# Peptides against a protein of PDB entry 3J47, part 10

Target 1, 121 residues: chain A of PDB entry 3J47
Amino acid sequence: IRLTNQLKSLKGLQSKLKDVVEYLDKVINKELPINHTILGKLQDVFNLLPNLGTPDDDEIDVENHDRINISNNLQKALTVKTNDELMVIYISNLVRSIIAFDDLIENKIQNKKIQEQRVKD
Target 2, 69 residues: chain B of PDB entry 3J47
Amino acid sequence: YEEKEESNLAATKSMVKIAEQYSKRIEEEKELTEEELKTRYVGRQDPKKHLSETADETLENNIVSVLTA

## One batch from the design tools (peptide; aimed at target 1 D19 L42 D44 V45)

Design b1_p11_6_s2 (made by RFdiffusion4, then SolubleMPNN; from b1_p11_6, 4 letters changed)
Fold by OpenDDE base, seed 4:
Structure b1_p11_6_s2 (fold): chain B 121 residues (1-121), chain C 69 residues (1-69), chain A 11 residues (1-11)
Amino acid sequence: as target 1 above (121 residues)
Amino acid sequence: as target 2 above (69 residues)
Amino acid sequence: SLLLDLLKEKF
């Protein structure tokens, strides 16, 4: 459910971005007037996006960059963070799996011992 | 879309919490493994079962965390 | 060791 919602949100964003691109193309082609309200909102969104073009501004808190997967350098840092998080989750799952297998093995050993005892009786 | 965005934001916040919980879950999993080891030696099924159950719960939570990531 | 024993038991 959560993943589906995230995917839907991402798809929605992608669709909206596509619509903006199409709108911008129409404006460039003088087919439609510039909607200043949409452009202003888009500019606000771009201003909130981590600056893709200035890798050198060390001041952009790496933490905020980790959230915005859309901006390349920030995206790289974000990708690293996401990868680290996924890695932790993966390791946790592996550990749980190992524990579950250990328990399964023990249960099987116990079952075998019970079976052997039944055969001796 | 807005509901999903809110859900994603909540999921992201949950991921941070999950990282913390993950550390805690790893510890819980270790405790379960230790109990299983002890149960193997003591021959008492109950601690081992509890460890297994806790490990399973930890795994489930991690899977949910991955799905929310 | 228990895992090993279980593997042995599985065979």
Scores: peptide ipSAE 0.418, ipTM 0.841, DockQ to the pose 0.008; fails the geometry check
OpenDDE base, seeds 1, 2, 3, 5: peptide ipSAE 0.405, 0.397, 0.401, 0.391; ipTM 0.832, 0.835, 0.832, 0.826; seeds 1, 2, 3, 5 fail the geometry check

Design b1_p11_6_s3 (made by RFdiffusion4, then SolubleMPNN; from b1_p11_6, 3 letters changed)
Fold by OpenDDE base, seed 4:
Structure b1_p11_6_s3 (fold): chain B 121 residues (1-121), chain C 69 residues (1-69), chain A 11 residues (1-11)
Amino acid sequence: as target 1 above (121 residues)
Amino acid sequence: as target 2 above (69 residues)
Amino acid sequence: SLLLDLLSEKF
């Protein structure tokens, strides 16, 4: 459910971005007048987007950069963070799986012992 | 879209919590494994079963956390 | 050891 919602949100964002691109193309081609309200909102979005292009400003707190940077450097940091999180989840799943297998093995051993005891009786 | 965004935000916050919970869950899983080991020696099925169940629950929670992340 | 025992039992 949560993944589906996230995927839907991402799809919605993608669609909206596509619409914006199409709108901008039409404005560039003078097919439509510039909607100042849409441009203002886009500018706000771009201002909220971590600066994709200026790697140099060291001052942007690495943590905030990790969250917002859809941009390549932040994307790298976010990707690393995401990879680390996924790795932790993966390891946890492996550990749980190992424990589950251990329990299954124990159950099987016990069942075999019970069967052997029944054969001896 | 808004509901999904709220869900994603909640999921992201949950991911941070999940990271913390994950560390705790790993520890809980280790404890379960230890109980299973003890049960092997004592021959009491109940502690092993409980450990296995807790491990499974921990795994399930981690999977859900990953899926939420 | 239990895993080994289980594997041994499986065979």
Scores: peptide ipSAE 0.440, ipTM 0.844, DockQ to the pose 0.008; fails the geometry check
OpenDDE base, seeds 1, 2, 3, 5: peptide ipSAE 0.427, 0.411, 0.424, 0.416; ipTM 0.839, 0.835, 0.837, 0.829; seeds 1, 2, 3, 5 fail the geometry check

Design b1_p11_7 (made by RFdiffusion4)
Pose (drawn by RFdiffusion4):
Structure b1_p11_7 (pose): chain A 91 residues (1-28, 36-48, 72-121), chain B 63 residues (1-40, 47-69), chain P 11 residues (1-11)
Amino acid sequence: IRLTNQLKSLKGLQSKLKDVVEYLDKVIHTILGKLQDVFNLNNLQKALTVKTNDELMVIYISNLVRSIIAFDDLIENKIQNKKIQEQRVKD
Amino acid sequence: YEEKEESNLAATKSMVKIAEQYSKRIEEEKELTEEELKTRPKKHLSETADETLENNIVSVLTA
Amino acid sequence: YEEFLDNLKKE
């Protein structure tokens, strides 16, 4: 789902660029200003990425913890299944 | 495009706030362990732990 | 496109 959303966003840019190229050919306004703003707003992320790296680490650790908890419950379920099997054999 | 952006936007606003959500997910994780212990309720605890993991996964995907 | 670019600014 996230991927489909990202693709939709990129599609808009692609189409937008094509339109801009055609527009400039014809010319040979507000949209242009807006685009410029967007440009000014990965490069900059480079420095910002330094911080993001730290936060990514934290969210990795949290994921690990959750995986451990899931494994715990999984073990309990396995044990219950084994007990059920034993009961059936007895019967 | 908008729908997709909306979903992304929520992922961003959650990333700004994740310090509090992390502490609440930490607690929730502990709660699920407690429930399991009682069972040894167990199912409820397990569900809570899974929810916490899922929330962490969603935080990582956004990042 | 204007809405699209405004949304990109919001991001």

Design b1_p11_7_s1 (made by RFdiffusion4, then SolubleMPNN; from b1_p11_7, 4 letters changed)
Fold by OpenDDE base, seed 4:
Structure b1_p11_7_s1 (fold): chain B 121 residues (1-121), chain C 69 residues (1-69), chain A 11 residues (1-11)
Amino acid sequence: as target 1 above (121 residues)
Amino acid sequence: as target 2 above (69 residues)
Amino acid sequence: YEKFLDLLLKL
């Protein structure tokens, strides 16, 4: 369910972004007047986007290290962080799997002992 | 779309919290594994079962965390 | 089973 919602949200964002690009192309081609309200909202979105420009060395704000996929250099650092997080999750899943296997083995040993006792009775 | 985005944002925030909880869950999983080991030696099924159940719960939570990431 | 247990103990 959650993954499906995330995928749907991402698809919605992608569609909206495409519509914005198409609108901007029409405005550039003078097919449509510039809608200042849409442009203002778009500008706000771009300002909220991690600065895709070469971040001057000083504004490597560590805080943007947590936010999503958009800027290549920041994205590289974010990709590393995301990779580390995914690695931790992977390790935990592996550990849980190992514990589950241990329990299964013990259950099998117990079942075997019970069967051996039943054969002796 | 917006409701799902809000749900995803909440899920992402929860994922950060889950990362912290994940460290704690790994610790809980280790405790369970020790209890299982003790149960194997003592021959008492109950602690081992509890360990298994908690390990499974920890695994499920990790899977949910991965799906949320 | 013992090998798996040993592996678990090594982890």
Scores: peptide ipSAE 0.480, ipTM 0.854, DockQ to the pose 0.011
OpenDDE base, seeds 1, 2, 3, 5: peptide ipSAE 0.462, 0.478, 0.454, 0.472; ipTM 0.845, 0.850, 0.843, 0.848; seeds 3, 5 fail the geometry check

Design b1_p11_7_s2 (made by RFdiffusion4, then SolubleMPNN; from b1_p11_7, 4 letters changed)
Fold by OpenDDE base, seed 2:
Structure b1_p11_7_s2 (fold): chain B 121 residues (1-121), chain C 69 residues (1-69), chain A 11 residues (1-11)
Amino acid sequence: as target 1 above (121 residues)
Amino acid sequence: as target 2 above (69 residues)
Amino acid sequence: YESFLDSLLKL
């Protein structure tokens, strides 16, 4: 459910971005007048997007180091964090699987011993 | 979309908490494995079954955490 | 046991 909601949100964002690109192309081609309100909102969205291009502000790297992959440089740090989190989850699943397997082996050995006792009786 | 974004943000915050809880869950899982090991020597089935169930619950919680990630 | 392992792998 949560992953589906995230995917749906990303798809919605992608669709909106596509609509904006199409609008900008029409404005560049002089097919539509420039809507300053839409442009301002887009500019605000781009400014809120982690700066993909300028590595120079050292302070932004530290606070966003712990958050998920949204945009390329900040997205890269966020990607690393997401990757680390996924690795922890993967290792956790492996450990649980190993424990479950060990329990199954032990249960199988016990069942075999019980069967051997039943054959002797 | 906004509701899903809010849900994703809440999920991300929960994942950080889950990572801390995960370290504790790994330790709990080790304790369960030790009890299974002890039960293997003592030959009592009940503690081993409980350990196995707790390990399964721990695994399920990790999987849910991964899916939430 | 295999079905359990498969269930663990699917999760």
Scores: peptide ipSAE 0.535, ipTM 0.858, DockQ to the pose 0.018
OpenDDE base, seeds 1, 3, 4, 5: peptide ipSAE 0.520, 0.524, 0.520, 0.520; ipTM 0.851, 0.850, 0.856, 0.850; seed 5 fails the geometry check

Design b1_p11_7_s3 (made by RFdiffusion4, then SolubleMPNN; from b1_p11_7, 3 letters changed)
Fold by OpenDDE base, seed 4:
Structure b1_p11_7_s3 (fold): chain B 121 residues (1-121), chain C 69 residues (1-69), chain A 11 residues (1-11)
Amino acid sequence: as target 1 above (121 residues)
Amino acid sequence: as target 2 above (69 residues)
Amino acid sequence: YEEFLDLLLKL
């Protein structure tokens, strides 16, 4: 369910972004007048987007590192963080799997002992 | 779309919290494994079962965390 | 699962 919602949200964002690009192309081609309201909202969105420009060395704000998949250098660092997080999750899943297997083995050993006892009786 | 985005944002925030909880869950999983080892030696099924159940719960939570990420 | 179980049994 959650993954499906995330995928749907991402698809919605992608569609909206495509519509904006198409609108901007039409405005550039003078096919449509510039809608200031749409442009203002787009500008707000771009301002909320991590600076896709060369981050001047100083504003590597570590805090923006978590949020935005969009900016390549920041995205690289975000990708590293995401990779680390995924690695931790992977390791945890592996550990849980190992424990679950250990329990299964022990249960199997116990079941075998019970069967051996029943055969001796 | 917006409801799912809000759910995803909440899920992402939960994922950060889950990363912290994940460290704790790994520790809980280790404790469970130790109880299983002890149960294997002591022959008491109950601690081992509890360890297994907690390990499974920890695994499930990690899977949910991965799916949320 | 069986292979892992067998591995764990060998330990």
Scores: peptide ipSAE 0.478, ipTM 0.851, DockQ to the pose 0.011
OpenDDE base, seeds 1, 2, 3, 5: peptide ipSAE 0.456, 0.464, 0.435, 0.454; ipTM 0.846, 0.848, 0.842, 0.840; seed 5 fails the geometry check

Design b1_p11_7_s4 (made by RFdiffusion4, then SolubleMPNN; from b1_p11_7, 4 letters changed)
Fold by OpenDDE base, seed 2:
Structure b1_p11_7_s4 (fold): chain B 121 residues (1-121), chain C 69 residues (1-69), chain A 11 residues (1-11)
Amino acid sequence: as target 1 above (121 residues)
Amino acid sequence: as target 2 above (69 residues)
Amino acid sequence: YEKFLDSLLKL
């Protein structure tokens, strides 16, 4: 459910971006008048997007590292954070699987011992 | 879309909490392993089963946390 | 036991 909602949001964003590109192409081709209100809102969205292209402001304070803020320098930092979180989850899952497997082996050994005792009686 | 975005934001906040809980879950998993070790010495099947169940629950919670991330 | 292993793999 949660992943489906994330995918749906991402697909919605992708569709909206595609519509914007198509609109911009039509404006460039003089097929449609520029909707200044849509462009203003889009510009505001781009300004709120972390700067993907300007490497210069390294001083995004380390304190926001823990929040998944999709910004490009921030998105890189967020990608690193997401990778670290995924790695921790992966290791945790591995450890739990190992423990569960160890318990299964022990249960199997016990069951075998019980069967061997029953055959001797 | 907005409802899903809000859900994703809530999920992200939950991930930070999950990281804290992860350390606690690792400790709980270790406790289960110790109980399994104790159960091996005592020869009682029940404590080992409980350890295994808690390890599985801990694993499931971690997986759900990752999937939520 | 195999079902349990399968459950672990599904997770």
Scores: peptide ipSAE 0.534, ipTM 0.859, DockQ to the pose 0.018
OpenDDE base, seeds 1, 3, 4, 5: peptide ipSAE 0.529, 0.520, 0.526, 0.528; ipTM 0.854, 0.851, 0.859, 0.855; seed 5 fails the geometry check

Design b1_p11_8 (made by RFdiffusion4)
Pose (drawn by RFdiffusion4):
Structure b1_p11_8 (pose): chain A 91 residues (1-28, 36-48, 72-121), chain B 63 residues (1-40, 47-69), chain P 11 residues (1-11)
Amino acid sequence: IRLTNQLKSLKGLQSKLKDVVEYLDKVIHTILGKLQDVFNLNNLQKALTVKTNDELMVIYISNLVRSIIAFDDLIENKIQNKKIQEQRVKD
Amino acid sequence: YEEKEESNLAATKSMVKIAEQYSKRIEEEKELTEEELKTRPKKHLSETADETLENNIVSVLTA
Amino acid sequence: AAKLTELLAAS
């Protein structure tokens, strides 16, 4: 789902660029200003990425913890299944 | 495009706030362990732990 | 984000 959403966003840019190229050919306004703003707003992320890296690490750790908890419950389920099997054999 | 951006936008606003959500997920995780212990309720605890993991995963995907 | 949305809506 996230991927489909990202693709939709990129699609708009691609189409938008084509339109801009055609527009410029024809010319040979507000949209252009808006684009420029967007441009000014990856490169900049470079420095910002430094911080993001730290936050990514924290969210990795949290994921690991959740995985451990899930394993725990999984072990309990396995034990229950084994007990059920034993009961059946006894019967 | 908009629908997709909405979803992304929510992922961003959660990333700004994740310090509090992390502490609440930490607690939730512990709660699920407690429930399991009682069972040894167990199911409820397990569900809570799964929810906490899922929230972490969503935070990582957004990042 | 709003500007990008408006930008792509203008297309």

Design b1_p11_8_s1 (made by RFdiffusion4, then SolubleMPNN; from b1_p11_8, 7 letters changed)
Fold by OpenDDE base, seed 2:
Structure b1_p11_8_s1 (fold): chain B 121 residues (1-121), chain C 69 residues (1-69), chain A 11 residues (1-11)
Amino acid sequence: as target 1 above (121 residues)
Amino acid sequence: as target 2 above (69 residues)
Amino acid sequence: SEKLLDLLKSV
């Protein structure tokens, strides 16, 4: 469910971005008038996007960098944080899997001992 | 889309909590392993079962953390 | 871990 919602949000964003690109191309080609309302909203979105071009190292809010992949430069640092978190989750899953296998092996050994005792009787 | 975005934000907040819980879960997994070792020495099934259950719980929490990430 | 190894050998 959570992953599906994330994928749906990403697909929605992708579709919207495609529509914006198509609109901008039509405006450049003078096929459609400039819609000021759409352009204003796009400008607001771009202003909310973390600055991709000049990584001013200083305004990288270290707290946001660790949490959420928001934008490309910030997204690079956020990508690193996300990768580290995913790595921890992966290791944790591996450890749990190993413990589960250990328990299964022990259960099998116990079952074998019970069967051996029954054969001796 | 908005509902999914809200869910993603909640998931991100949960990831920070998961990092702290992860350290605790690792310790709980170790304790289960010790109980399994003790159960192997004593020949009692109960400690081994408890270790297995704790390991499973730790795995489930890790999966939830991955889904939240 | 050693017992797990022994169990693996016993299987």
Scores: peptide ipSAE 0.460, ipTM 0.843, DockQ to the pose 0.009; fails the geometry check
OpenDDE base, seeds 1, 3, 4, 5: peptide ipSAE 0.426, 0.440, 0.446, 0.437; ipTM 0.828, 0.836, 0.833, 0.832; seeds 1, 3, 4, 5 fail the geometry check

Design b1_p11_8_s2 (made by RFdiffusion4, then SolubleMPNN; from b1_p11_8, 7 letters changed)
Fold by OpenDDE base, seed 4:
Structure b1_p11_8_s2 (fold): chain B 121 residues (1-121), chain C 69 residues (1-69), chain A 11 residues (1-11)
Amino acid sequence: as target 1 above (121 residues)
Amino acid sequence: as target 2 above (69 residues)
Amino acid sequence: QKKLRDLLDSV
């Protein structure tokens, strides 16, 4: 359920971004008048977006990079963090699977012992 | 869209909490595995069962965390 | 690991 909601949100964001690009292209082509309100909102969004374009400012705290998948350098750091997180989750799932398998083996051994006892009786 | 955004925000906050819980869950899984190993030697089924159940709960929580991530 | 294999072999 949660993953499906996240996918739907991401798809919605992608569609909205596409609509904005199409709108901007129409404005550039002078097919539509410049809507100052839309541009102001877009500028606000860009101002809230961490500066995707300045590779040189070393000071961008690695922590804020985790949320915005849109910028390539940020994407790389985010991809690394996401990969690390996925790796941790993968290892946890593997460990749990091993434990569950161990329990299954023990249950089978117990069942076999019970059957051997029943044959001796 | 808004419901999913709220769910994603909650999921992201949960993901930070999941990272902390993940460390604890790994520790819980290790404890469970040790108890299971001990139970294999002692021949008592009960500690092994409890270990298995806790491992399963830990797995389920990690799967939910992955699905939330 | 060895105990797990022994357990598997015992099944």
Scores: peptide ipSAE 0.459, ipTM 0.841, DockQ to the pose 0.009
OpenDDE base, seeds 1, 2, 3, 5: peptide ipSAE 0.443, 0.443, 0.429, 0.431; ipTM 0.838, 0.843, 0.841, 0.831; seeds 1, 2, 3, 5 fail the geometry check

Design b1_p11_8_s3 (made by RFdiffusion4, then SolubleMPNN; from b1_p11_8, 7 letters changed)
Fold by OpenDDE base, seed 5:
Structure b1_p11_8_s3 (fold): chain B 121 residues (1-121), chain C 69 residues (1-69), chain A 11 residues (1-11)
Amino acid sequence: as target 1 above (121 residues)
Amino acid sequence: as target 2 above (69 residues)
Amino acid sequence: SEKLRDLLKEV
């Protein structure tokens, strides 16, 4: 459910961005007037999005490293954090699998003992 | 879309909490394994079964967390 | 762990 909602949001954002590009192309071609309200909202979104375009903005705001947000350069640092989290989850799953396996072995041993007792009776 | 974004933010906060809970869950799993070892020694089935079920529930929660990450 | 493996071999 959550992943599906994230995918839906991303897909909606992608569609909206495509519509904006198409709108901008029409404005450049003088086919439609600039909708200032949409442009203002997009500009606000771009201001909130870490600058995707300029490779030189070395100001990795250290504070925002913790938020897995969509922006590409922040995405590299966020990718590292995400990778670390995935590794922790992987290790956790392995540990749980080992515990579950140990329990399975114990259950199998107990079942065998019960069967051996039944054969002796 | 907005509802999903809010859900993603909540999920991210939950991931941080999950990392803290993960350490606690590992300790809980160890305690359960110790109880299983004790149960093997005493020959009583009931404590081992409960430990196994708790370990399985913990595993399921981690898998769901990974899928949400 | 090893004792468990040995027990599994006996089963």
Scores: peptide ipSAE 0.401, ipTM 0.836, DockQ to the pose 0.008
OpenDDE base, seeds 1, 2, 3, 4: peptide ipSAE 0.405, 0.420, 0.419, 0.445; ipTM 0.836, 0.844, 0.841, 0.853; seeds 1, 2, 3, 4 fail the geometry check

Design b1_p11_8_s4 (made by RFdiffusion4, then SolubleMPNN; from b1_p11_8, 7 letters changed)
Fold by OpenDDE base, seed 4:
Structure b1_p11_8_s4 (fold): chain B 121 residues (1-121), chain C 69 residues (1-69), chain A 11 residues (1-11)
Amino acid sequence: as target 1 above (121 residues)
Amino acid sequence: as target 2 above (69 residues)
Amino acid sequence: NQKLLDLLKEV
């Protein structure tokens, strides 16, 4: 359920971004007037997007940079962080699978012992 | 879309909490594995079963966390 | 673990 919602949100964002690009192309081509309200909202979104292009401003706290840099170097760092998180989850799943397997083996051993006892009786 | 965005934001916040919980869950899983090992020596099935159940719950929670990530 | 694996092979 949660993953489906995330995928739907991402798809919605992608569609909206596509619509914005198409709108911008039409404005550039002078086919449609510039909607200042949409442009203002888009500018606000871009201003909230981590600055992809200025590596030089030393002042952005490394911790906030790790969240915001969805777009270039921080996308790489976020990708690394996401990969690390996924790796941790993967390892946990493996460990749980091993435990479940160990329990299954123990159950089988017990069942075999019970059967051997029944044959001796 | 907004409801899903809110769900994703909650999921992301939950993901940080999940990382912390994950560390704790790994520890809980280790404890369960140790109890299972101890139960193998003691011959008591009950602690092993409880360990297995807790390991399974831990797995399920991790899977849900991965799916939420 | 190994002993358990060996026992599993015997089953």
Scores: peptide ipSAE 0.441, ipTM 0.845, DockQ to the pose 0.008
OpenDDE base, seeds 1, 2, 3, 5: peptide ipSAE 0.433, 0.426, 0.421, 0.426; ipTM 0.834, 0.839, 0.837, 0.827; seeds 3, 5 fail the geometry check

## One batch from the design tools (peptide; aimed at target 1 I38 L48, target 2 E5)

Design b1_p12_1 (made by RFdiffusion4; failed a check: the pose's geometry)
Pose (drawn by RFdiffusion4):
Structure b1_p12_1 (pose): chain A 91 residues (1-28, 36-48, 72-121), chain B 63 residues (1-40, 47-69), chain P 12 residues (1-12)
Amino acid sequence: IRLTNQLKSLKGLQSKLKDVVEYLDKVIHTILGKLQDVFNLNNLQKALTVKTNDELMVIYISNLVRSIIAFDDLIENKIQNKKIQEQRVKD
Amino acid sequence: YEEKEESNLAATKSMVKIAEQYSKRIEEEKELTEEELKTRPKKHLSETADETLENNIVSVLTA
Amino acid sequence: AEEYLERLEELA
């Protein structure tokens, strides 16, 4: 789902660029200004990425913890299944 | 495009706020463990732990 | 198109 959403966003840019190229050919405004703003707003992320790296680490740790909890419950389920099997054999 | 952006936007606004959500997910995780212990309720605790994990995964994907 | 670009700005 996230991927499909990203693709939609990129599609708009691609189409937008094509339109802009055609527009320029024809010329040979507000949209242009807006595009420029967007441009100004990965390069910058470079410095910002430094911080993001720290935050990514934290969210990795959290995921690990959740995985451990899931494993725990999983073990309990396995034990229950084994007990059920034993009961059936007895019967 | 908009729909997709909306989903992404929510992921971003969650990333700004995740410090509090992390502490609440930490607690929830613990709660789930408690329920399991009682069972040894167990199911409820397990569900809570799974939810916490899922929330962490969503945070990582957004990043 | 304009809304799209505005939203890109919001995203940024």

Design b1_p12_1_s1 (made by RFdiffusion4, then SolubleMPNN; from b1_p12_1, 5 letters changed; failed a check: the pose's geometry)
Amino acid sequence: IEKFLDRLIELA

Design b1_p12_1_s2 (made by RFdiffusion4, then SolubleMPNN; from b1_p12_1, 7 letters changed)
Fold by OpenDDE base, seed 4:
Structure b1_p12_1_s2 (fold): chain B 121 residues (1-121), chain C 69 residues (1-69), chain A 12 residues (1-12)
Amino acid sequence: as target 1 above (121 residues)
Amino acid sequence: as target 2 above (69 residues)
Amino acid sequence: TEKFLESLQKLL
């Protein structure tokens, strides 16, 4: 359920972004008048987006290391963070699986011993 | 869409918390494995069962974390 | 762990 909702949200965002790009292309081609309200909202979105394009602001490197990089440098650090998180989840799942298998094996051994005792009786 | 985005944002925040909790869960899982080992040695079934249950809960939480990532 | 592996081998 959660994954499906996230995927649906991401698809919705992608569709909306595509619509914005198509609108901007039409405005550039002078097919549609510039809608200032849409541009204002787009500017707000871009301002909220971590600066994807300007490599020069060195200050972002240190503090935002842990924040999900929507921007390429930020995106790289976020990709690293996401990768680390996925790795931790993977290791946890592996460890849990190993423990579950250990318990399963022990249960099977106990069951076998009980059966062997019943056959001897 | 917005409700799912909010849920995804909450899941991402939860995922950061899950990373911290994950380290703790790994430690809890290790404790469970040690209890199983001890229970195997002591022959008491109850500590092993508790360890197995905690390991399963830890696994389930990790799966949920992966699904939220 | 070794005893567990041995026990697994005995189960097989």
Scores: peptide ipSAE 0.455, ipTM 0.849, DockQ to the pose 0.009
OpenDDE base, seeds 1, 2, 3, 5: peptide ipSAE 0.440, 0.455, 0.444, 0.440; ipTM 0.841, 0.844, 0.840, 0.837; seeds 2, 5 fail the geometry check

Design b1_p12_1_s3 (made by RFdiffusion4, then SolubleMPNN; from b1_p12_1, 5 letters changed; failed a check: the pose's geometry)
Amino acid sequence: VEKFLERLQELL

Design b1_p12_1_s4 (made by RFdiffusion4, then SolubleMPNN; from b1_p12_1, 6 letters changed; failed a check: the pose's geometry)
Amino acid sequence: IEEFLERQQKLL

Design b1_p12_2 (made by RFdiffusion4)
Pose (drawn by RFdiffusion4):
Structure b1_p12_2 (pose): chain A 91 residues (1-28, 36-48, 72-121), chain B 63 residues (1-40, 47-69), chain P 12 residues (1-12)
Amino acid sequence: IRLTNQLKSLKGLQSKLKDVVEYLDKVIHTILGKLQDVFNLNNLQKALTVKTNDELMVIYISNLVRSIIAFDDLIENKIQNKKIQEQRVKD
Amino acid sequence: YEEKEESNLAATKSMVKIAEQYSKRIEEEKELTEEELKTRPKKHLSETADETLENNIVSVLTA
Amino acid sequence: AAEEALLELLKA
């Protein structure tokens, strides 16, 4: 789902660029200004990424913890299944 | 495009706030362990732990 | 901000 959404966003840019190229050919405004703003707003993320890296680490650790908890419940489920099997054999 | 951006936007606003959500997910995780212990309720605890993991995964995907 | 600006651009 996230991927489809990202693709939609990129699609708009691609189409938008084509339109802009055609527009320029024809010319040979508000949208242009807006584009410029967006441009000014990856490169910048470079410095910002430094902080993101720290946060990514924290969210990795959280995921690991959740995985451990899931394993725990999984073990309990396995034990219950084994007990059920034993009971069936007895019967 | 908008729908997709809406979902991304929410992922971003969650990333700004995740410090509090992390502490609440930490607690929830502990709660699920408690429920399991009682069972040894167990199911409820397990569900809570799964939810916490899922929330962490969503946070990582957004990042 | 960038995402909003991108939406405004794509709506245009």

